Peptides against a protein of PDB entry 8HF1. Designs and how they scored, part 99

Target 1, 320 residues: chain A of PDB entry 8HF1
Amino acid sequence: NVMLYATKPTEVMVSFPHQEQVLTVTRLISAEIEKFYVSLDLMNIGVQPIRRSKSLQCLRDPSKKSFVKQLFNDFLYQMKEYGIYAASIAIISLIVEFDIKRRQAETLSVKLMHRTALTLCEKIRHLLVQKLQDMTYDDDDDNVNTEEVIMNFSTPKVQRFLMSLKVSFADKDPKDICCLVFVERRYTCKCIYGLLLNYIQSTPELRNVLTPQFMVGRNNISPDFESVLERKWQKSAIQQFRDGNANLMICSSVLEEGIDVQACNHVFILDPVKTFNMYVQSKGRARTTEAKFVLFTADKEREKTIQQIYQYRKAHNDIA

## One batch from the design tools (peptide; made by RFdiffusion4, then SolubleMPNN)

Design b2_p16_8_s3 (from b2_p16_8 with P1A E6S E8T V12L)
Fold by OpenDDE base, seed 4:
Structure b2_p16_8_s3 (fold): chain B 320 residues (1-320), chain A 16 residues (1-16)
Amino acid sequence: as target 1 above (320 residues)
Amino acid sequence: AFPPLSYTPPELIPEP
């Protein structure tokens, strides 16, 4: 196996304090989403016209309500795991998706459902942006995209991640950087990408050093529902990373799909390593002589994380 | 807001 002959990366761990974000705004947002779910359950969307593609209909709730709830649940997860700054970016992705679905709606009832979801997203966006502005003492600087605002409204995990990037890459030559950032969820790729663009732009030491891209894994939903635009974006992002026009790639499980990317000198695992395959595939991309494999863990999960890595190392050696 | 953390160097995961 070509991965067995790769130079073993230096495996390191970055711990962070487990802090639950107890903000009034996060409670308000959660309560508004729960109220919306009650309203959504009462909506009569009627019988959706059975489109003849038999195989994929079983995974789509014919009501489309499950998909709406999934997007809001993914948003709530991102707000919890990455903080309200990341949530302010994540909500824009929901706005775009619900506006597309509203335009594509075949019935007035489905159109109204997506419109109601969109109205809630705009309310959530306003609440988030207002909270980001509350820390800008200068009423005149509407710039919520400062390093300070990003750090203060990001979770301890994200703060430690951003600091690790700054220390690792400050004032380096862009050509000497090949970095992967692994996240669990496909929607997190876009959210962390937007956060990194703003952070890099606000950080002089990184502004001309890091050029991020993101790659969303293939939807397990048929290739027919992956927009031609999403497929073009993926191909372009991969090509930019291969050509060195991008030196940081954010991805979710994409290596399991056999996408060959170049040997990297840094691999960051922002979310917990849940599978042996994820461990082997992600670590197997850190192939340079001084390659680093960086894990992030809550202090309370530190021992469990270490033990899990030992089990994965053992299992990897038993296959070697 | 989360209190801003200080930078701490990453810990080596030792060989078992």
Scores: peptide ipSAE 0.420, ipTM 0.919, DockQ to the pose 0.812
Fold by OpenDDE base, seed 3:
Structure b2_p16_8_s3 (fold): chain B 320 residues (1-320), chain A 16 residues (1-16)
Amino acid sequence: as target 1 above (320 residues)
Amino acid sequence: AFPPLSYTPPELIPEP
């Protein structure tokens, strides 16, 4: 039994300044969402059919209101963590979801609730796009997707990530690249995918080098709520990455479910490593001889991040 | 807008 000693990847860290820039537009958007929550709490949408989950606690908040609040809370998180440019892409996903839910509404009250949420999303989209246009002389919507606009409206973390991609992959052969990007949240995968498409298109050194895809973890909620379209798309994205038709894959918890992906030469961890399992599984994909495992950390959290990695290395060596 | 950051090379995480 030749134990193929899996080559340990080089573990590296990229620090970024912790800048809480609260722009006027982000304050306005947050205030509009809070006003909407007050209005949403006053909406009578009737008794929703209790799904057979035994926990009596789901009786008070109709699952439909909770879902609307979850989507806006995830949007607010993405705006804070990734910036206004990423938020302008994230809001489109909310618009699509609320329009689907509005069309699928069984009652007039539920239809009105999703319509009100959709109207708020369109207002938020307008505020975000207007703020991106403040740096452009031309009112054309296409002019907001420049490298300069993307960088200036992205958080320090996202700026360091994009610069790290540019330096790592500029003018390389696409066939020599197998890159994974790990993010914490399901909706972040699609948001960062849209941001990367626009960044790669605006960056000549990357345009013919990087072909991104994304994978979203299976909902830990019953497989019955995954659309047939989402499951087909996920299978297609995995196959494109296996066939080399895509060379950069954005993932959340997908690898925890035992999805086998080829050996990669780069693994980027965009969000903090919160669990030992996430550390082992993500690092375990960086298997080539010169593989890099890249962490992103705020300068204030640098020491804590290093200590956490030492604890995970120790725990991994004690199991091996 | 965030001020544009300069590129910083990745730092090696040393062995403990």
Scores: peptide ipSAE 0.416, ipTM 0.917, DockQ to the pose 0.781
Fold by OpenDDE base, seed 2:
Structure b2_p16_8_s3 (fold): chain B 320 residues (1-320), chain A 16 residues (1-16)
Amino acid sequence: as target 1 above (320 residues)
Amino acid sequence: AFPPLSYTPPELIPEP
């Protein structure tokens, strides 16, 4: 019964003001994506001549458009939840995905669809980078990765998260750090990883202290070539974290699937804890002496979050 | 831009 001997971590909460970023650029980007969805719905990508039954053909074509819309919806979510700096990193992931899919396209119509999506992503990237440059006097792309730009274009949640990392880990020995960061969505892992790389590089107190990695959940969708590369990366990232070559791991629900990682001294829950299983599994990774379990909550959701944690504590004690 | 927040220490979630 592995649950009985776990040292109870100190459960703490970091509150942040609920503020939606109302920028002209975010409205323009949302409108361009909506316009693209109308165009995408009108695109005839044709019935692919798949040697598979007619029933499987009709299911594949909607799945390709649906996947394109899912990627842009996940981007819009990241822009809203983490800010335009995180969105500038998230859009690069979409560019890579659509370029791969454009090259793998078996039909001219599918190739054109992914090309149109890619062109939109390049336009969105340009709009985001231009807005980040409004705080820099220099037109150099390298100047957008300063601590100041990252903080000013990150949501209050992300600002509190970055500050919590800085205060928790400044000038510590990298060997004494084993940190997990939980996020809700798969694509958020890559986005927060890229943000942390840039933040750590811009923050002298963290440059030689934190080495981040990320784990992306297994997509139960077909073992396409992309899933093999992601599985190889995931194995390498887990090994680096086990070997101590990485001391901060960004995870989604992947750890609920039984990925064995070492006992951690810090667990950060960046997104709301939505399930009892997520609470138990994430908290159960904070097993060292003086381990901290850190929740992030909007001020307006503070009381609701506390009550939810009390319910989860009660339910956990009733099972233990 | 979001106004830069001041650091706020983590609050202990009390026992009920």
Scores: peptide ipSAE 0.412, ipTM 0.917, DockQ to the pose 0.783
Fold by OpenDDE base, seed 5:
Structure b2_p16_8_s3 (fold): chain B 320 residues (1-320), chain A 16 residues (1-16)
Amino acid sequence: as target 1 above (320 residues)
Amino acid sequence: AFPPLSYTPPELIPEP
């Protein structure tokens, strides 16, 4: 029981300046998505026959329009929280999803809706990649994956996270590393994974040191809607991390599902700790003698974060 | 672009 284990990892905090990215490209992308929502609301896609699959999700979005809006809202969140470099990775996941949904469409109207969403994603991808290329002299797509481009187009939070990884793990033995990275949203796992692959490849001191994987949390609402591919990926990623073939695991709030992960020496909390359960479960994975529990906070939220951690420590001691 | 930040070491969260 992770809640009863009085682990005392070294709890540390990394602060970052709160800076909103005011780019013309981010404003343009947001405006194009809002225009698309107006067009989407006007689309007559018909009443989809409620597939009486026993899951509550089929009852919530009979039009499939809310699901399309959710994916774009998650993308807008990632662009805001992690920056345009992370957004260039995140948009690929939307392209893949809308292409699958377009091919699986049972009606011409639904096929057209997903085609229009896909066309918007390709436009967004082009705008993001073009903006990343503005820092490169060479038009080669591979030139946008440099440490410099990644840093300059990542938010202060992501910059501090990447620097913390570099300083913590530069030139270390891969076997001495067992790292967890917690994020709030399931789609952020894939985005940060893609960003880390490119960052590790561009950073010589981390090449062959860090081998990342990601774990997508099961949709608590219906395991039946979890793709067979996502379940296979999750099982493979966990096994690679247990076998030591991966030494860094990116997780959303997956520990709430009782996934058994080994004791780690580093736990990074990239997003704000919103619940006591998240605090206890994530901290309870930092179980080695020299384990570090690293929080990321905006400078303006520093004191509030410290006070929240004190409340969580107190509550944990009262139940231990 | 975000200006590149300098590295800042982690701060210990003190015991209350």
Scores: peptide ipSAE 0.427, ipTM 0.922, DockQ to the pose 0.785

Design b2_p16_8_s4 (from b2_p16_8 with P1A V12L)
Fold by OpenDDE base, seed 2:
Structure b2_p16_8_s4 (fold): chain B 320 residues (1-320), chain A 16 residues (1-16)
Amino acid sequence: as target 1 above (320 residues)
Amino acid sequence: AFPPLEYEPPELIPEP
């Protein structure tokens, strides 16, 4: 009901060329992950100690290997969809996760599995950083975070996104900005957050303008598996955005989970809108006067995207 | 490397 009186946001579309990343490094990384999956399938991680029901025990061992594969599959997705610069940030998150899991391992076999995954992540990180350094004259790790390196190693989608942010927010008053960035996957929130931190720091026009945060949706897996740290961090990030200490929030389908965020003047949809609910909820956050709702689409999917938005508009008008 | 794109302004999604 209260949404019916909101000013309709201006709906705009940013097109980008569909370019597959044909780099030798990406092929090498994919091949190393595939080899690792073969090795992982052959690993005997043993039967977990019977601290919980026998039925949960048989499901837990597959869940540990499945979780390792999920993290690497998410990494491969980040590398494909956002580029090798985003992948260099994404791999750090895997390193942190596998180091935590290695330290928390109850058995030597599980510890070894996470150690092997960690060693692969370190190799992948080295390959990515080395490729980013090919554009830097100095071998210093600090020189890989320039605007030029970020842009050259980001996909056309990410380049158009960063340009759209720069043009929209250059030299603006931080208090006048309330921006949401929607991404499809939870893991992308943290990856794009790290990319934006580096981009903002490398872009003088944005350094004191944009303060990003991210929020990760609740795991549909039992609240018992969410770390107390992740929940505290999510609450802090939301509070910083409410208090105006952060003016850009990166989120995945989190609005479906009943997280109340303020009315925004900009909503960016970085990934394809896959559901009517996502369209209505994300668009429904662009409520200020002159609010913008920005979609990103590959040129090849432009017509399909427009038709999908027309269907969603029609469906929204039929229920309003 | 991806060739750096030039900035293109967002297109208005027309009303049907």
Scores: peptide ipSAE 0.444, ipTM 0.925, DockQ to the pose 0.777
Fold by OpenDDE base, seed 3:
Structure b2_p16_8_s4 (fold): chain B 320 residues (1-320), chain A 16 residues (1-16)
Amino acid sequence: as target 1 above (320 residues)
Amino acid sequence: AFPPLEYEPPELIPEP
């Protein structure tokens, strides 16, 4: 029995300065969303029928208002954690979702609610794009996708992440790369995917090297709400990564579902490791002889992060 | 805008 000694990955940390972006545009956007929440609370959308699941757990169908607030709260989180450039991509996902919900609305009141949310998203998109254009001489939307604009409007965490990708993968053979990027939230996968597409296209050393894909975890809350389109997209994305047609995969919560992903040589943890399970599962994907497990931490949280990793290493060695 | 950061090499997380 050749004990395949699971080669332990090299665990490394990238620190970044904790800088809060205090821009007039971010304050204006936050204030417009708060005004919209006051208006939303006053909207009469009628009593929605509680779908009784056969299981005694009253999963209250999230109020259509609660879902709208969740999407804007996730947008505000992405704007804070990843910056204005990432927010300009994130808002497009809200526009698409509210337009679908507006078309699927069973009542005039629900249709009006989603229309008002959509109009706010379009206003937010214009404010974000205008702020990105302030650094360009040309008013063309395509000119906002330069390496300079991406870097200047990305948080220190995202800047360090992009630099780490450039240094790790510049001019390498695409076949030698198997990279995972873990993020906490479902909507962050698509936002960081769009950011990476634009960054790779603006960076000559990466254009023919990195082919990104994204995979969103199944919403364990209700597999019935997962669109047939989303399930097809996930299967296609996994297959492209297995076939080597994609060599960088952005993931949220995917490992909890037992999705078999190949052994990787790089695993990036872009967001804080909040659970022992996330640590073990993500680290367990870095299985090559020279595999790297890369954590991103704010300088202020560096010591706390190291202590948390020591606790997870101890707990993992006690089970192994 | 955030000021551009210089590249810093990743730090090895020491063994306890």
Scores: peptide ipSAE 0.439, ipTM 0.925, DockQ to the pose 0.775
Fold by OpenDDE base, seed 4:
Structure b2_p16_8_s4 (fold): chain B 320 residues (1-320), chain A 16 residues (1-16)
Amino acid sequence: as target 1 above (320 residues)
Amino acid sequence: AFPPLEYEPPELIPEP
């Protein structure tokens, strides 16, 4: 059992102030999505012909409305948990998905539904980008992808995460870095990947030091919904990380599927550790000498987080 | 905007 001989990583915690972003733009976006849900519920999409696709999801939502609502709910979660800057990247993934679904629509009613969703996503994108630009005092610098804009429009959690990366990896040899970043949701992997690309490009000390990739978990719902492109991306990303061409990997529940990832010297847990299995699997990847296991917690949840880690340590020692 | 945070070093989670 490879777990028995793993050097225990140094477990550390980064606290952040719990601040709700009370912006007019976030309230407006939430209200526009709620209005869209009312309109979506009134749409007659008809009974889709039962595609012989054995996928449980096509059986559960013949209208495909639940999938549309899921994407917008995941977007609202990302906007709340990671901030407006991350939301401006997250919305692009929705635009791409709804445009694909619009083109693949077998009926005019389904095509119209995805077109209406796409139009809302474009409106949301404009509202987000405009708000990012409102802080650039120079009307001439349309570049919303600066370190300052990223930091000012990211939640305290994301700010602490980015600062932890900068301090941990500034001016290091890329070969000495093997970093995992764990997030809860599949869609967060792409959002945080896009944020990190922009942050690394805007941070001189991290340029040519960090090369991020992301792994998207298998769609447990249907392997048929994994685009050929997503499967190619996943294989390429894993191979680049194995070959050392990427030194930071953003992951969700993918490690539960037995993907063999090399021993890492840094493991960041950006979202709360909800299960003992997640704790053991993620910590079990920090196996080098001097490996660090970094947790992020709100100040108000600090004590609860520490107690949860003690329970997981105890449970792990009782199994070992 | 969120006010920019200062860097705080990570806290060691003590052994129980």
Scores: peptide ipSAE 0.445, ipTM 0.926, DockQ to the pose 0.812
Fold by OpenDDE base, seed 5:
Structure b2_p16_8_s4 (fold): chain B 320 residues (1-320), chain A 16 residues (1-16)
Amino acid sequence: as target 1 above (320 residues)
Amino acid sequence: AFPPLEYEPPELIPEP
């Protein structure tokens, strides 16, 4: 048996300058969220009935103040890591989530808490959209989705990622593309998906070439709160990618949990590789002939990233 | 705004 040594993917790195965005709008948004946290801490929502299901899963009641703070902290992270354009998409997911929770609220105090959070999200959305419109001559919401606006309001990491997609896939046959994009956080999957839809629509050479989908991990901490819609979306997205109706899949650590996807010719790691398992599982999907494994790193972290990849390669060869 | 970056080709990560 000639063990056909599966051709290891070509491992490449894309560097980007570390730039902190110092915008007045981002400072205003952060200050409004901090002010909201002070107000939230003063709110009397009563003792929420802990649904004592016996499993360790009981700790994250999504009706609690801590969950509201988690969603805004995840939003602030996305605004910092991906830019204000990505943040304008991310805030819509918070609006949807707080509106659902406002409608499902069992008490007037919890309903008011989610209403106050929703009002803050609507204010944040307005501030973000207004800032995107500063680059447009027309006040129409559709004009903020140009390639120029997307690029100017995206972080250097996201700019390099979009440019890498454009150069890699411009005018290619869609059937020759099987691409995975790995991100760290589940909420980033939907944010980057929305950004890619707008970018592909604004970029003629990617129109009808890339058809993105996203997959969010099962929330092992709170499976009871996984909406029927989220489960249907995951199943549909995976099936579209298997059937070739989608050729780019955005995913988090979800693929570590045994989601079977076909062999891919491109794997992009948009966020830092933090674990050996993530390295092995993501790289293990790049199995076609001439497959590429693409890492993104800040210039200041370049050498540290290379050394970490060498350690992971060594550890992988010791177990193979 | 972030200034638009120029395209840079990806760097090969050599085998040690």
Scores: peptide ipSAE 0.447, ipTM 0.928, DockQ to the pose 0.781

